# Ledger of designs, part 90: peptides against a protein of PDB entry 4N78

Target 1, 186 residues: chain A of PDB entry 4N78
Amino acid sequence: HFQVICRLLGYQGIAVVMEELLKVVKSLLQGTILQYVKTLMEVMPKICRLPRHEYGSPGILEFFHHQLKDIVEYAELKTVCFQNLREVGNAILFCLLIEQSLSLEEVCDLLHAAPFQNILPRVHVKEGERLDAKMKRLESKYAPLHLVPLIERLGTPQQIAIAREGDLLTKERLCCGLSMFEVILT
Target 2, 155 residues: chain B of PDB entry 4N78
Amino acid sequence: MAELQMLLEEEIPGGRRALFDSYTNLERVADYCENNYIQSADKQRALEETKAYTTQSLASVAYLINTLANNVLQMLDIQASQLRRMESSINHISQTVDIHKEKVARREIGILTTNKNTSRTHKIIAPANLERPVRYIRKPIDYTILDDIGHGVKW

## One batch from the design tools (peptide; made by RFdiffusion4, then SolubleMPNN)

Design b2_p14_5_s1 (from b2_p14_5, 7 letters changed)
Fold by OpenDDE base, seed 5:
Structure b2_p14_5_s1 (fold): chain B 186 residues (1-186), chain C 155 residues (1-155), chain A 14 residues (1-14)
Amino acid sequence: as target 1 above (186 residues)
Amino acid sequence: as target 2 above (155 residues)
Amino acid sequence: SKFEEMLKEYEELL
């Protein structure tokens, strides 16, 4: 599904969706969640000391449960605050999955473009074959597919400009060094 | 344009008219030959004359048809060339628009991106100074990273 | 023969 979304939306559509999600997340964090956090801080015990280890794990748990009883029993926390946190979580996950899917699509595009851009795959050399000879054969095989040099030789100035620009756009992909998710986390 | 117009408006219609007129003339020639053969005492001479007129008439019609056909072919070639030029222009515009749209889209998504932190363990000593916008240093795209993702046939 | 000559002339005109 995310791959289809990436293909349908393209860079622009993805950007718009992510911007809107960021706005929503920001609104949730700075609004409702912040308010609940402030309220929780007010209800939080001012002094919560670690109980003695002698109480054991169950006793310690009961102690904290008792100290936090008012927080745990806060009905709005369970219904509204956690829902908002789920929404934030879903938004983050959505962004992550979109970025991953986009990266996969970009990788596919790069792979498809590679023969046309003089990008040769690493060739597995079988025992006894010279790497250089095999590489030269591959270069020779794909040389006619080099789009930019071909257009530079045969095309109009306008076609050459378009080809160069297209080549640049094909090479420059987000997956090569950019992360959207890091910005979202920020 | 002038050549195409001349072909469409003058040469081809003119050739068609000439061919039609030729039909009328051929009918007259045929009538003449028939009458001449009937009236002539020397049937052999009349036959040879008819043969000559027939040959001439066929040659003239063939010439007219060939001229007309060549003009039509020329017209079609000019039109085909015009269509190719138009197609080229449309394609150029389309490509220009697409590239522009792509650039805009990339700018829009670009503002939502940051450089991937290559986890070089270098202690980013937070320089106290204001993070200058990290100029996107065009690192050569290492496509080798893609080698592991493709179901490349491990030969 | 004249027909062939006429055809040749026609071909030369082509």
Scores: peptide ipSAE 0.021, ipTM 0.643, DockQ to the pose 0.002
Fold by OpenDDE base, seed 2:
Structure b2_p14_5_s1 (fold): chain B 186 residues (1-186), chain C 155 residues (1-155), chain A 14 residues (1-14)
Amino acid sequence: as target 1 above (186 residues)
Amino acid sequence: as target 2 above (155 residues)
Amino acid sequence: SKFEEMLKEYEELL
């Protein structure tokens, strides 16, 4: 599903969705969640001493349940605050999954474009073959597929300009050095 | 443009008219040849005249058809060339627009990105000295330190 | 051949 969304939205659509999600998350965090956190801080016991270990795990749990009774029984916390936190969590997960899906698509695009851009994969050399000789053979095999040099030789000035720009755009991908998710986490 | 216009407005219509006129003239020639053969005392001479007229008529029609066909082909070639030029222009504009849109989109999404901290995988230089696994000596946790913090029920 | 010659004569007249 996320792959389909990435394909449908493209870079611009993804940017718009991410910006809007960031606004929503910011609004939730600075608004309702912040207010609930402030309220919770106010109702938190000022002094919560650790009970003696002699009460055992059940007794300690009951103690903390009693100390936090007002918080646990706060109905709005369960219904509204937790829902908002779920929304924030879902938004974060959505952003992560979109970025991962986009990265996969970009990698696929780079791999598909590589033969046309003189980007050769590192070939596993079998024992006894010279790496250099194999790479030269591959280079010679794919040389006719190099799009920019081909167009520079056969194309019009306008076609050459378009080909160069297209080549640059093909090489420059977000997955090569950029992260959206890191921005979302800050 | 002038050549195409001349073909469309003058040469091709003119050729079509000439071919139509030729058709009507051929009918007249055929009637003449038939009547001449019936009325002539010298049938051999009349036959030779008919052959001459038939050959001339066929040659004229063939010429008219060939000229018209060539003009039509020329017209089609000019039109095809114009269409190809238009297609090329449209394609160039389309590609330019697409590249521009892509650049804009990339700038927009780029604002939402930061450089991946390529954590230089510091080569975990395995410390040469295998630090001897510090035997985790389970020190018994003395829980008596917590005895003063709780309100213990003094049974 | 005679037909081609006549066609050429017609082409020259036009």
Scores: peptide ipSAE 0.019, ipTM 0.656, DockQ to the pose 0.002
Fold by OpenDDE base, seed 1:
Structure b2_p14_5_s1 (fold): chain B 186 residues (1-186), chain C 155 residues (1-155), chain A 14 residues (1-14)
Amino acid sequence: as target 1 above (186 residues)
Amino acid sequence: as target 2 above (155 residues)
Amino acid sequence: SKFEEMLKEYEELL
């Protein structure tokens, strides 16, 4: 599903969706969640000392339950606050999955373009074969497929310009060094 | 352009008119040959004359048709060439627009990205400083990152 | 018809 979304939206659509999600998350964090956190801080016991270990786990639990009774009984926390937190979580997860899916699509594009862009795969050299000789053979094999040099030789100046720009756009992908998710976390 | 216009406005219409006129002339020649054959005491001579006129007329018509056909073909070739040039221009514009749109889109999404910190220590350092939108510095694409993702085609 | 006759005569002369 996310792959399809990435394909349909493209970079622009993804950017728009991500921006809107960030706005929503920001709104939730700075608005409702912040208000609940402030309220919780007000209700939070100012001094909560650890009970003596002699009370055992049940006694300690009862102690904290008593100290936090007002928080636990805060009905809006369970309903509204947790829902908002879920929404934030879902938004974050959505962004992560979109980025991952986009990265996969970009990698696929790069791989498909590689033969046309003079990007040779690392060849596994069997024992005894010279890597250089194999690479040279591969270079020779794929040399006719190099699109930009081919167009530079045979094309019009306009075609050359487009080919170079297209080549650059094909090579420059987000997956190569950029992360959207890090911005979201930020 | 001038050649196409000449073909469309002068040569082809002229050729059509010439062909039409030739038709009318052929009818007259036919009538003449028929009458001459009937009236002539020397039928053999009249027949030879008719053959000569027939040959001449056929040659003339053939020439006119050939000329007209060639002009029409030439016209079509020019038009086809023009169409191809237009198509090429449209494609060029389309590609330019697409590239532009893609660049815009990449800028937009680029604003939402930061450089992947390869530093293993994910210290969630709370960015104390509002990191200025990291200007998209075109770093050379390190394709080595793809080495780990590619299912090496085990040849 | 006369032309056809003439053509026939021509064919006969060939």
Scores: peptide ipSAE 0.015, ipTM 0.641, DockQ to the pose 0.001
Fold by OpenDDE base, seed 3:
Structure b2_p14_5_s1 (fold): chain B 186 residues (1-186), chain C 155 residues (1-155), chain A 14 residues (1-14)
Amino acid sequence: as target 1 above (186 residues)
Amino acid sequence: as target 2 above (155 residues)
Amino acid sequence: SKFEEMLKEYEELL
């Protein structure tokens, strides 16, 4: 599903969705969640001392339950605050999954374009084969597929310009050095 | 452009008219040949004359058809060439627009990105001695040891 | 063919 979303929206659509999600998350964090946190801080007992160990585990638990009774009984915390936190969590997960899906698509694009851009795969040399000879064979095999040099020889100046720009856009991908998710976490 | 216009406005319509006129003339020639054959005492001579007229008429029609066909083919070739040029221009514009849109989109998404911290994968120098992971044997916590300490109020 | 010759003659006349 996320791959389909990435393909459908493209870079522009993804950017718009991510921006809107960030706005929603910001609104939830700075609005409702912050208000609940402030309220909770006000209701928190000012002095919460460790009960004596003599009360045992049940007694200690009851003590803390009593100290936090007002917080635990705050029904709006479960219904509103936790729901908002879930929404924030879902938004974060959505962003992560979108980025991962986009990165996969970009890697696939890079791999598919590689033969046309003079990017040769790392060749595993079997024992006894000269690396240089294998590389030369690969270079000779893929040399006719190099799109930009081919168009530079046969194309119009306009076609050459478009080919160069297209080549650059094909090589430059977010997965090469950029992260959206890190921005979302900050 | 002038050649195409001449073909469309003058040569092809003119050729079609000529062909139509030729049809009417051929009918007259046919009537003449038939009457001449019936009236002639020398039927062999009349037949030879009819053959000559028929051959001439066929040659004329063939010429008119060939000329018209060549003009139509030439017209179509010119039009096809024009369409190819237009297609090339449209494709160029389309590609330029697509590249521009992609650049804009990339700028927009780029604002939402930061450089990946290439954490130098510190070579986790695997310590040579793989200390055998001490199998955390979950000893069941015997909670019975606590039975004697807590005066649980039996409610 | 005799027909092709006649065609050529006719083309030359036109």
Scores: peptide ipSAE 0.018, ipTM 0.646, DockQ to the pose 0.002

Design b2_p14_5_s2 (from b2_p14_5, 8 letters changed)
Fold by OpenDDE base, seed 1:
Structure b2_p14_5_s2 (fold): chain B 186 residues (1-186), chain C 155 residues (1-155), chain A 14 residues (1-14)
Amino acid sequence: as target 1 above (186 residues)
Amino acid sequence: as target 2 above (155 residues)
Amino acid sequence: SKLEEMLEEEKKLL
């Protein structure tokens, strides 16, 4: 699903969706969640000492249940606050999955473009084969596919300019060094 | 442009008119040949004259048709060439627009991105002077970094 | 004479 979304939206559509999601997340965090956190901080016991270990796990649990009774009984916490936290979580996950899907799409594009851009795959050399000879053979095999040099030889100045720009845009992808998700986490 | 216009406005219409006129002339020649044969005392001579006129008339019509056909073909070739040039121009504009849109889109999404924290291994020697806007040094994109991303097709 | 005229006209059309 996310792959399809990435293909349909493209960079612009993804950017718009991500921006809107960031706004929503910001609104949730600075609005309702912040208010609930403030309220929770007000009802939290100012002094909560660790009970003695002698009371055992059940006794310690009861102690904390008693100390946090007001928080636990706060019905709005379970409904509204947790729902907002779920929405934030879903938004984060959505952004992560979009970025991952976009990265995969970009990698596929790069791989498909590679033969046309003088990008040769790493060749596994079998034992006894010379790496240099194999690389030269590959270079010779793919040399006719180099699009930009081909257009530079046969094309008009305008075609050459477009080909160079297209080549640059094809090579420059987000997956090569940029992360959207890191911005979201910040 | 001038050649195409001349073909469309002068040569082709002129050729069509010439063919039409030739048709009317051929009818007159036929009538003349028939009457001449009937009235002539020397039927053999009249027949030979009729054959000569027929051959000449056929040759003239053939020439007119050939000329007209060649002009029409030339016109079509010029028009086809113009259409190809127009198509090329449209494609160029379309590609330029697409590239522009892509650049805009990339700028928009780029604002939402930060540099991936390169793991510790390559000491990117941070140039000492932090203050200069890190000109995006177009480092050659090392696509080998992508080799580890995804269940790579085990080549 | 008329045929010659017609022939000349056809030659002119050639």
Scores: peptide ipSAE 0.019, ipTM 0.654, DockQ to the pose 0.002; fails the geometry check
Fold by OpenDDE base, seed 3:
Structure b2_p14_5_s2 (fold): chain B 186 residues (1-186), chain C 155 residues (1-155), chain A 14 residues (1-14)
Amino acid sequence: as target 1 above (186 residues)
Amino acid sequence: as target 2 above (155 residues)
Amino acid sequence: SKLEEMLEEEKKLL
């Protein structure tokens, strides 16, 4: 699903969705969640000492339950605050999954473009074969596929310009050094 | 442009008119040959003359058709070339627009990105001694050791 | 048909 969303929206659509999600998250955090946190801070017991170990685990639990009774019984906390936190969590997860899916698509694009961009895979050399000879064979095999040099030789100036720009855009991907998720966490 | 216009406006219509006129002339020649054969005392000579006229007529029609066909083919080639040029221009514009849209999109998403902190992967200096991968025997964590530690509910 | 008739008549004359 996320891969399909990435393909459908592209970079622009993803950017728009991410911006809107950030606005929603900001609104939830600064609005409802903040108000609930403030209210919770007001009802928090000012003095909560660790109960004596002599009460045992059940007694300690009852003690904390009693101290936090007003918070636990606050019905709006369960219905509204936790729901908003779920929405924020879902938004964060959505952003993460979109970024991961986008990165996968970008890697696939890079891999598919590699033969056309003079990017040769690391060759496993079998015992007895010279690495240099194998590399030369691969270079010779893929040399006709190098798109930019081919167009530079056979194409019009306009085609050459487009090919160079396309090559650059193909090479420059977010997955190579950029993260959106870090910005979202910030 | 001038050549295509000449083909469309003058040569092809002219060739079609010539072919139509040729049809009318051929009918007259046929009538002449028939009448000449019927009226001639020397039927053999009349037949030879008819054969000569037929050959000439076929040659003339063949020439007219060939000329017209060549002109039509030339017209089609010119039009095909024009269409190819238009297609190339449209493709160029389309590609330029797509590249531009992609650049804009990348700028927009780029605002939402930060550099990956490539933690300098400390060169894991492979320890010189390839310690044999100690088969990590997953010892099952025996949680029963914790049974005696704390107020665990004995089930 | 007339041409065929003419050809047949010529064949008869040969």
Scores: peptide ipSAE 0.013, ipTM 0.651, DockQ to the pose 0.001; fails the geometry check
Fold by OpenDDE base, seed 5:
Structure b2_p14_5_s2 (fold): chain B 186 residues (1-186), chain C 155 residues (1-155), chain A 14 residues (1-14)
Amino acid sequence: as target 1 above (186 residues)
Amino acid sequence: as target 2 above (155 residues)
Amino acid sequence: SKLEEMLEEEKKLL
């Protein structure tokens, strides 16, 4: 599903969706969640000492339950605050999955373009074969597919310009060194 | 443009008219040959003259048809060339627009990106004591360990 | 047809 979304939206559509999600997340964090956090801070016990280890795990749990009773009983925390946090979480997850899906599509594009861009895969050399000989054979095999040099030789100046720009756009992908998710986390 | 216009407006219509006129002329020649053959005491000579006129007439018509056909073919070739040029122009414009749109899209999404922190792999300072490389004996990976993981057909 | 007739007549004369 995310792959289909990436294909349908393209870079522009993804950018728009990501921007809107960031706005929503920002609004949730700076608005409702912040207000709930402030309220929670007000009801938070001013002095919370570690209970004695002698009470064991059940006693410690009961102690914290008692200290946090007002927070636990805050009905709006479950209904509104947690829902907003889920929305934020879903938005973050969505962004992550979109980025991952986009990266996969970009890798596929790069792989498909590679034969046309003089990018040769690493050849597995069988025992006894020279790597150089295999590479030369591959180079010779794919040499006619080198699009930019071919167009530079046979094409019009306009076609050459378009081919070069297309080649550049094909090579420059987000997966090569850019991350959207890091920006979302900041 | 001028050549195409001449073909469309002058050469092809002119060729069609010439062919039509040739029909009328051929009819006259045929009538002449028929009358000449009937009236001539020397039928052999009249027949030879008729053959000569027939050959000439056929050659003339063939020439007219060939000329007209060549003009039509030339017209079609010019039109096809014009269409190809138009198609090429449209394709160039389309590609330019697509590249531009892509550049804009790349800029937009680029604002939402940061450089991946390539964690500089700390140069693992190889500890000075090069312990003898333990010969990595490739133990065959026993894939049977994976037999219990997933919906594998238990044979 | 007339030309064919003339040709046939010529063939008869040969």
Scores: peptide ipSAE 0.014, ipTM 0.657, DockQ to the pose 0.001; fails the geometry check
Fold by OpenDDE base, seed 4:
Structure b2_p14_5_s2 (fold): chain B 186 residues (1-186), chain C 155 residues (1-155), chain A 14 residues (1-14)
Amino acid sequence: as target 1 above (186 residues)
Amino acid sequence: as target 2 above (155 residues)
Amino acid sequence: SKLEEMLEEEKKLL
């Protein structure tokens, strides 16, 4: 599904969706969640000391349950705050999955473009074969597919410009060095 | 453009008119030949004259048809060439627009990105010797590094 | 066709 979404939306659509999601997340964080956190901070015990270990795990749990009773009993925390946190979490996951899917698509595009851009795959050298000879053979095989040189030779100046720009855009992909997810986490 | 216009407005219509006029003339020639054959005391001579007129008429019609056909073909070739030029222009515009849209899209998504934290590549201790600006040999981006990253799309 | 007819008639006379 995410792959299809990435293909359908492209960079423009993904950017729009991501921006809107960021707005939603920001709104949730700065609005409802912030208000709940402030409220929780107000009702939080000012002094909560670690109970003596002698009370055992059940006693310690009861102690904290008692100390945090007001927080636990805050009905809106369970319903609204947790829901908003879930929404934020879902948005983050969505962004992660979109980025991953986009990265995969970009990698595929790069792989498909590679023969046309003088990018040769790593050649498995069989025992006894010279790497250099195989590489030369591959270079010779793919040389006619080099798009920019081909267009530079056969195309109009306008076509050459378009080919160069297209080549540049093809090479410059987000997956090569950019992350959207890191921005979302910030 | 001038040649195409001449073909469309003058030569082809003119050729069609000439062909039509030729039809009328052929009818007159046929009538003449028929009457001449009937009225002539020397039917053999009349027949030979008819053959001569027929040959001349056929040659003239053939010429007119050939000329008209060639003009039509020339017209079509010019039109085809014009269409190809228009197609090329449209394609160029389309590609330019697409590239522009892509650039805009890249900018928009780019603002939502940051540099990937590359693992601490060991500080290449710059050797004390100012290595001559290594010609930016664009190492072909070995995208094969990505081959090991992710579940290989089993094609 | 008329020419053919005339030719055929002439052939008959021949």
Scores: peptide ipSAE 0.014, ipTM 0.663, DockQ to the pose 0.001; fails the geometry check

